# Designs tried in a protein design run: peptides against a protein of PDB entry 6B4E. Part 68

Target 1, 295 residues: chain A of PDB entry 6B4E
Amino acid sequence: TNFDKISKMFWHYKDKIAQIKQDIVLPIKKADVNVRNLLSRHKRKINPKFGQLTNSNQQLFKIQNELTQLINDTKGDSLAYHWILNFIAKAVVHQAETEVRVKPESALPLGKLTLYLLVQFPELQELFMARLVKKCPFVIGFTCEIDTEKGRQNMGWKRNNENKWEDNTSYDERMGGILSLFAIITRLQLPQEFITTTSHPFPIALSWHILARICNTPLNLITNTHFVILGSWWDAAAVQFLQAYGNQASKLLILIGEELTSRMAEKKYVGAARLRILLEAWQNNNMESFPEMSP

## One batch from the design tools (peptide; aimed at target 1 Y245 E259)

Design b2_p30_7_s2 (made by RFdiffusion4, then SolubleMPNN; from b2_p30_7, 14 letters changed)
Fold by OpenDDE base, seed 4:
Structure b2_p30_7_s2 (fold): chain B 295 residues (1-295), chain A 30 residues (1-30)
Amino acid sequence: as target 1 above (295 residues)
Amino acid sequence: SSVWDEHKDTFDPEFVAKVEEEAEAALEAL
């Protein structure tokens, strides 16, 4: 693992977030009233769609079609188009931070929707990845120390208006929610209409990359959050990961579930205890995945 | 130290190289 490459990628996306603000978000505030009104209407129509997802593929396809139409309505203005995609990227990540956090299985319909949009609108990919890396650097296997304010900020910790950090549980749950979504996306197949024409933008190899990079992380930087997000990943993708990479996947699951947890046992991390339970369930042939969506 | 450094020899190096290349290629394409 080349840590310099990971850091370079992390900062690349931090810069991209700044660029998005300067080149997309701020210019729209100065756009003509018609464009601003269009985007305001579209924002109001788009935002509730993510909360309308269920375990139904029929409902998913309905929402996909509705969002596709709403996004296509903006293509006549490049700035408006990029603004709406950036809004969607933010909304999807926000849904992961809030809903997936409390209901991990909701990552499946959200992930299917997101993957569809990422393929249908390729310009969403960079916008989405930038938002993911900003909010949850774990998606690219980035870790830094959190003993400093800057370190916490880099790792996606939030402060309130009184400059108080969020509590550890809130942070862990948010990171778990975002990582669950990302894990789901990596293990989903492309929709049938795209399989022959497009490569998967976030393939299962990225799940390998996350786990391997965490295993490469110096032990002194491993926190409870690492185990929480590994547990979230496990629930979301472990079954499909084993299907994809077989024996090599098994070795990596043992590495995170047994070896990493054992090396950190002195810390008594709650997330590590949960991950060991998941490992034990797998060893007993009781590995579970999220239920498939209904027709 | 890391657990990877302690156990990396357990993995097929050709496989690891391939899957890492796939991951990097995907990230570079974004």
Scores: peptide ipSAE 0.784, ipTM 0.981, DockQ to the pose 0.898
OpenDDE base, seeds 1, 2, 3, 5: peptide ipSAE 0.783, 0.784, 0.784, 0.784; ipTM 0.981, 0.981, 0.981, 0.981

Design b2_p30_7_s3 (made by RFdiffusion4, then SolubleMPNN; from b2_p30_7, 16 letters changed)
Fold by OpenDDE base, seed 2:
Structure b2_p30_7_s3 (fold): chain B 295 residues (1-295), chain A 30 residues (1-30)
Amino acid sequence: as target 1 above (295 residues)
Amino acid sequence: SSVWDEYKDTFDPEFVAQVEKEAEAALESL
């Protein structure tokens, strides 16, 4: 693992967030009133769609089609198009932070929707990744110290209006929710209409990358959050990960589930205890995955 | 130290190199 590359990528996306604000978000405020009105209407129509997801593929396809139409309506204006995609990127991540954190299995329909949109609208990919890295640097295996204010900010910790940090549980749950979504995306197959024509933009190799990079993280930087997100990843993708990489995947699961947890045992992290339970369940041939969606 | 440094040699190095390359390529394509 090249930590310099990870850091470079992290800061690249931090810069991208600033660029998005400067080149997309701020300019639209000065755009023609008709464009602003269009985007306001579209925003209002798009926002509820993510909450309308269920375990139904039929409902998923309906929402995919509705969103596709709404996004296509903006393509006549490049700035409007990029603005709506950035809005969607933010909304998807927000849904992971709020819904997926409390109902992890909701990552599956959300991930399917997101993957469809990422392939259908390639310009969404960078916007989405930038938002993911800003909110949850774990998605690229980035870790830094959190004993400083800047370190906490870099790791996606939020402050309230009174400049108070969020509590540890809230942070852990948000990170878990976001990583669950990302993990799901990495292990999903492309929709049938794209499988022969397009490469997967966020392949299962990115799951390998996350786990390997966490295993390569200096032990003094490993926190409860690392174990929480590993547990979230496990629930979301471990079965498919084993299917993809077989014996090599097994070694990496043992590395995170047994070796990393054992090395950090003195910390008595709750997340580590849960991860060890997941390992033991697997060892007992009881590895679970999220239920498949209904037709 | 990291657990990766202690156990990396237990993996197939060719496999690791390939999957890391795939991951990097995917990220660079974004």
Scores: peptide ipSAE 0.773, ipTM 0.980, DockQ to the pose 0.905
OpenDDE base, seeds 1, 3, 4, 5: peptide ipSAE 0.773, 0.773, 0.773, 0.773; ipTM 0.980, 0.979, 0.980, 0.980; seeds 3, 5 fail the geometry check

Design b2_p30_7_s4 (made by RFdiffusion4, then SolubleMPNN; from b2_p30_7, 16 letters changed)
Fold by OpenDDE base, seed 2:
Structure b2_p30_7_s4 (fold): chain B 295 residues (1-295), chain A 30 residues (1-30)
Amino acid sequence: as target 1 above (295 residues)
Amino acid sequence: SSVWDEHKDTFDPAFVAEIEAQAEAALESL
């Protein structure tokens, strides 16, 4: 693992977030009133769609079509189009922070919707990745010290209006929710209509990269959050990961589930205890995945 | 130290290199 590459990528996306604000978000505030009104209407129509997802593929396809139409309506104005995609990127990540956090299995329909949109609208990919890295640097295997204010900020810790940091549980759960979504996306197959025309924008190799980079992280930087997000990833993608990479995947699951947890045992991290339970369940041939969606 | 450094020899290095290359290519394409 090249930590310099990871850091460069992290800062690249931090810069991208600043660029998005400067080049997309701020200009729209000064745009023509008709454009602003259009985007306001579209925002109001788009925002509830993510909460309307269920375990139904029929409902998913309905929402996909509705969102596709709404996004296409903005293509006549490049700035409006990029603004609506950035809004969607933010909304998807927010849904992961809120809904997936409390109901991890909701990552499946959300991930399917997101993957569809990422392929249908390629300009969403960078916008989405930038938002993910900002909110949850673990998606690219980035970690730093959190004993400083800057370190916490870099790792996506939030402050309230009183400049107090969020509690550890809230942070861990948010990171877990975001990571669950990302993990799902990496293990999903492309929709049938895209398989022959496009490559997967966020392939299962990115799951390997996350796990390997965490295993390459200096032990003194490993926190409870690392184990929480590994557990979230496990629930979301471990079955498909084993299917994809076989024996090599198995070795990596043992590395995180056995070796990393054992090496950190003195810390008594709750997340590590959960990951150990997941490992043991797998060893007993009881590895579970999220239920498949209904027709 | 890291657990990877302690256990990296358990993996097929050619396989690891291939998957890492795929991951990097995917990220560079974004």
Scores: peptide ipSAE 0.777, ipTM 0.980, DockQ to the pose 0.917
OpenDDE base, seeds 1, 3, 4, 5: peptide ipSAE 0.777, 0.776, 0.776, 0.776; ipTM 0.980, 0.980, 0.980, 0.980

Design b2_p30_8 (made by RFdiffusion4)
Pose (drawn by RFdiffusion4):
Structure b2_p30_8 (pose): chain A 295 residues (1-295), chain P 30 residues (1-30)
Amino acid sequence: as target 1 above (295 residues)
Amino acid sequence: SSVATPEQSAMMDEIAALSSPPTVDPATVP
């Protein structure tokens, strides 16, 4: 892995976040009353819909239809359309760092909803990817030092209610939940309405990049967070990763489960212990996936 | 410097250079 190229990719998405603020978020303050009223009302109606998802496909379709109508209502104004898509991208990532953090299997319905929106509204793709990378750089394999305040900000760290950094556990759990959503998206087939006509915007190869880049990361930059997101990724996508790459995926899973954990053994990272358990469960023919969605 | 040896990194680059997943048999469990 050429980590200079990974850094260039990271800063490209960081620049995109700045461009979103300049060209979508700030100009909306100057939009006309009809646009402001519509966006104010629609953002209230959109916000709780992500938490109304359940393990039921029928509920997923209901929420997809409600959101499609609300988003279509904004298409008459390109700025309002891009603003509501940016709002949705932020809301989905927030849902991943909150609900998916507590309930990892909720990444499956949320991933199906997000993937549907990503192809129904393709302008969402760049907005969503930039948000993921800003909030969880591990999705592209970016890692930098966190000894400095700027490094902590680059890696998606947050502060609590007293300008102190959130504890390591809170950060690790957030990163797992965000990366778990992205991992579900990479291993989902497109919904039937699009599977016959459209290329998957974030395919399974992106999961290969995550694993390979962590395995190629300098060991002095590896932390418990790398093991936690790999465990979260495993729960969300390891079965389909093997279906896609076979013996090559098997070699990579062994590398992360046996060698990456062994090289970092003195650190006694909690996530490394869990990744070893996942490796042993697979070796005992007991690899799990999330239960498929109910009717 | 990393957990992956040069040979393992070359294997990873080969898979990463693919446009789509190859047709493969099921993985053998170790």

Design b2_p30_8_s1 (made by RFdiffusion4, then SolubleMPNN; from b2_p30_8, 16 letters changed)
Fold by OpenDDE base, seed 1:
Structure b2_p30_8_s1 (fold): chain B 295 residues (1-295), chain A 30 residues (1-30)
Amino acid sequence: as target 1 above (295 residues)
Amino acid sequence: SSVASEEEQKEFEEVLSLEAPPEVAPATIP
């Protein structure tokens, strides 16, 4: 694993977040009142849509169409268009931090919606990836030390209004929720209408990178969170990952489930214990996936 | 501590050397 390349990619997306603030978010505050009113109205219509997702494909298609119309209404102003896409990127990640955190299977409808939007609106791809990396660097297999304030900030740790760090459980669950969404996106097929015309923006290869990069991470940087997010990834994508890469996937699943957990056994991480249970379930031909969506 | 067999360690090193995912064989459209 080339850690320098991963670090460069991490900092690229950190810089992109700063650029988005400067070039999109701040300029809209000074935009014409009509543009601000349009965006305020659209924001109010868009924001509830992510919470309206169910395990129904019919409901998904309805929401896809409604969001597509609302986004298209902003295309007459490039700044407004990019602002609404950045808002969507933030809203999707927020949904992963809140709903997917407590109900991992909700990543499937959210992931399908997100993938559709990423293909329909290519400018969303960089905005979304930058937001993901900012919130959960694990999506690109980036890890740094968390013994410093800067290290914790880089790894997506939050402080409350009292400047207190979030507890470990809250951090682990948020990272798990975000990674579940990303894992789902990587293992989803493109909608039928796009398969012949568009390449997948975040293919299953990105799941390979996550696992391989974590396996190559220095052991002194491995935490309970790494095992929690690997377990979240497993629930979201392990079945489809095995289908994609066969024997090579099996080897990598054994590496994370057996070898990495064994190397860290002295730490007695709860996340590692769960990952071993997932490995054992697979070895017993009981690997589960999220339930498919209803028609 | 089950010492990973030399074979498991070699397999580990081989998989870790696979920084690039294998080419996904195009899904043979049945």
Scores: peptide ipSAE 0.037, ipTM 0.669, DockQ to the pose 0.134
OpenDDE base, seeds 2, 3, 4, 5: peptide ipSAE 0.036, 0.029, 0.030, 0.028; ipTM 0.643, 0.591, 0.591, 0.602; seeds 2, 4 fail the geometry check

Design b2_p30_8_s2 (made by RFdiffusion4, then SolubleMPNN; from b2_p30_8, 16 letters changed)
Fold by OpenDDE base, seed 1:
Structure b2_p30_8_s2 (fold): chain B 295 residues (1-295), chain A 30 residues (1-30)
Amino acid sequence: as target 1 above (295 residues)
Amino acid sequence: SSVASEEEQKWFEEVLSLKEPPKVPPATIP
């Protein structure tokens, strides 16, 4: 693992967030009133769609079509188009932070919707990835110390209105929710209409990078959160990961489930205990995946 | 701290030596 490369990528996306604010978000505030009104209406129509997802593919397809139309209505103005995509990127990540954190299986319909949109609207890819890295740098296997305010901020910790940091449980759950979504996206097949024409924007190889980079992370930087997100990843993608990489996947799962947990055993991390249970379940031929969506 | 078995250590070294993910078989998720 090249940590310099990972750091460079992390800061690239931090810069992208700053750019998005400067070039997309702020300019729209000064845009023509008709454009602002259009975007306000579209925002109101788009926002509830993510909460309308169920385990139904029919419902998914309906929402996909509705969102596609709403996004296409903005294409006549490049700034409006990029603004609505940035809004969607934020909304998807927010849904992961709120819904997926408490119901991990909801990552599947959300991930399918997101992957569809990422392929339909390629400009969403950088906007979405930048938002993911900002909120959950674990998606690229980035880790830094959290002993400083800057370090905590870099690792996606939030402060409340009183400038108090969120509690560890809330942070862990949010990171788990976001990573579950990302893991799902990496293990989903492209929609049938795109398989022959488009490459997967966030392929299963990115899951490999997450696991490998965490395994290579200095042990003094490993926290309970690392194990929590590995457990979230496991629930979301381990079955498909094994299907993709076979024996090499098995080795990596053993590394995170057995070796990494053993090396950190003295810390008695709750997340590590859960990950060990997942490993043991797999060893007993009881590895589970999220329920498939209904027709 | 449970000392990793020799096999686990070998697997650890092998996986960490990989520069990039293995090639995904065509029949699997890309």
Scores: peptide ipSAE 0.029, ipTM 0.644, DockQ to the pose 0.145
OpenDDE base, seeds 2, 3, 4, 5: peptide ipSAE 0.030, 0.020, 0.026, 0.023; ipTM 0.645, 0.533, 0.631, 0.564; seeds 2, 3, 4 fail the geometry check

Design b2_p30_8_s3 (made by RFdiffusion4, then SolubleMPNN; from b2_p30_8, 13 letters changed)
Fold by OpenDDE base, seed 5:
Structure b2_p30_8_s3 (fold): chain B 295 residues (1-295), chain A 30 residues (1-30)
Amino acid sequence: as target 1 above (295 residues)
Amino acid sequence: SSVASPEQAAEFEKVLSLKEPPEVDPATIP
């Protein structure tokens, strides 16, 4: 694992967030009143759509069509278009932080919707990835120390209005929710209409990178959160990961489930205990996946 | 389902063909 490359990627996306603020978010505040009104109306229509997802593909397709129309209505103004995509990127990540964290299986419809939008609107890809890395740097396998304020900020820790850090459980659950969404996206097939014309923007290989980079992370930087997100990843993508990489996938699953947990056993991490349970379930041919969506 | 669709399998094969498997430190593999 080339950690310098990962760090460069991390900082690239940090810079991208700053750029988005400067080039998209701030300029729109000075834009024509008609543009601002349009975007305010669209924001109000778009925002509830993510919470309207169910386990129904029919409902998914309805929402896809509605969002596609709403986004297309902004294409006449480049700034408006990029602003609405950035809003969507933020909204999707927020949905992962709030809903997916408590109901991991909700990542499936959200992931399908997100993947569709990422392919339909390619400009969303960089905006979405920048938001993901900012909120959950685990999506690119980045880890740093969290014993400093800056380190915690880099790892996506939040402070409340009183400058108090969020509790460990809240952080772990948020990271798990975001990573569940990303894991789902990586293991989803492209929509049928795009398979022959477009490459997958976030393919299953990115799941491999997450696992491998975590396994290569210095042990002194490994926390309970690493095991929590590995467990979240496992629930979301382990079955498809095994299908994609076969024996090599099996080795990596054993590496995270057995070897990494054993090396950290002295820490008695709850996340590590859960990951061992997932490993044992797999060894007993009881590996589970999220329920498939209904027609 | 425990079995990838033919289309999913084809996509996985495509990904595998396009990207080298990420480096895992051999020292970490038992």
Scores: peptide ipSAE 0.028, ipTM 0.544, DockQ to the pose 0.048
OpenDDE base, seeds 1, 2, 3, 4: peptide ipSAE 0.023, 0.023, 0.028, 0.022; ipTM 0.568, 0.606, 0.541, 0.616; seed 3 fails the geometry check

Design b2_p30_8_s4 (made by RFdiffusion4, then SolubleMPNN; from b2_p30_8, 14 letters changed)
Fold by OpenDDE base, seed 3:
Structure b2_p30_8_s4 (fold): chain B 295 residues (1-295), chain A 30 residues (1-30)
Amino acid sequence: as target 1 above (295 residues)
Amino acid sequence: SSVATPEEEAEFEKVLSLKEPPKVAPATIP
C-alpha cells in the first residue's frame, strides 16, 4: 500500500470541495433570480425523494424517473446543473448519515438510486466522491491521527455549536452509515440499461482498496471506528466480495476479522467484538446479506 | 506496524491489478 498516494488522493478531494464552493455554490448565490428560484423549487422537490425510498424496486424506479426529470430540467444552464448535482451528492451522503446509520439495510435502495444517478449523470461522480471523502475518509482507506484538532477534522469528526466534539458513538454510527452506502454501491451491478455500454464508476475493486489499506494501516492509528466501518462494510458487501475475488477475498476477510481484531484485542473495542462475531458466523456458513428488494 | 505482511501487500496489489476493471469496457461483478 502506498500511503503517499492515498494522502494525495485525500487532499485532492479536499481541494475539490473548496473548488465546488468557489465555482458552483458561491456563483449561484449571485446568479439571476430566475435561476435561483428554479433551483429552490427543484431542491424542495428533490430533497424528500431520498426519504421516500423503500425496499420496493417499483418505488425505486418511480423515484429514479422523478429525479431524472428534475435534473434534466436544469441542463439548460451548466452552473444550475452542477449545483443541483452537488446538492444531490450532499443529500445522499446526509441520508447515509441519518437513515442508513440506524437502518443499514436502507443502504441498498439508496445505493441503487445513487448508482443510477452516477451513471445517468457522470458529472455527479466527482462531486459525490469528494463529499464522501470529506465526510468519511475511510471510503478510500485514508487514516490519520486524531490526537489533533486538524486530524479529527480530516477524519470527518464534527463539532457542535459549542465547539464540543461529537460523541464516539455518533461518529462511529455516521461513519458506518456512509461506509455502508459506499460498500453497497461498489458491489451493485450496473442498471440493466447501462450494463453493456458503461463502466462501473465505483467498482468492487474500491472495496478491495478499503480492506487492504486498513489492514496495512499502522496499528497505532487503528481505532474502534475502523472496526465499526469494517463491520458495516461486511454486512453490506462481504457476500458479493467473496463472489468477486474468491479465495483472495477470503484472505482479506480473515485478515480483518481474525488478525486485525486479535492484534487490537487489548483495546477491547466493541466494533472489533462485532467483527469477530461476523467472522464466526461466516466460518459457520451463516454469512448474511441484506435482503433483496421486492419487485 | 501493519497487520499485513510485505508479501501479503504484494499479493494484494497483484490481485487488485488483475481485477481492475478496464476503463472502456463494461465492468461486471462475477
Scores: peptide ipSAE 0.028, ipTM 0.572, DockQ to the pose 0.304
OpenDDE base, seeds 1, 2, 4, 5: peptide ipSAE 0.020, 0.021, 0.022, 0.022; ipTM 0.545, 0.553, 0.534, 0.564

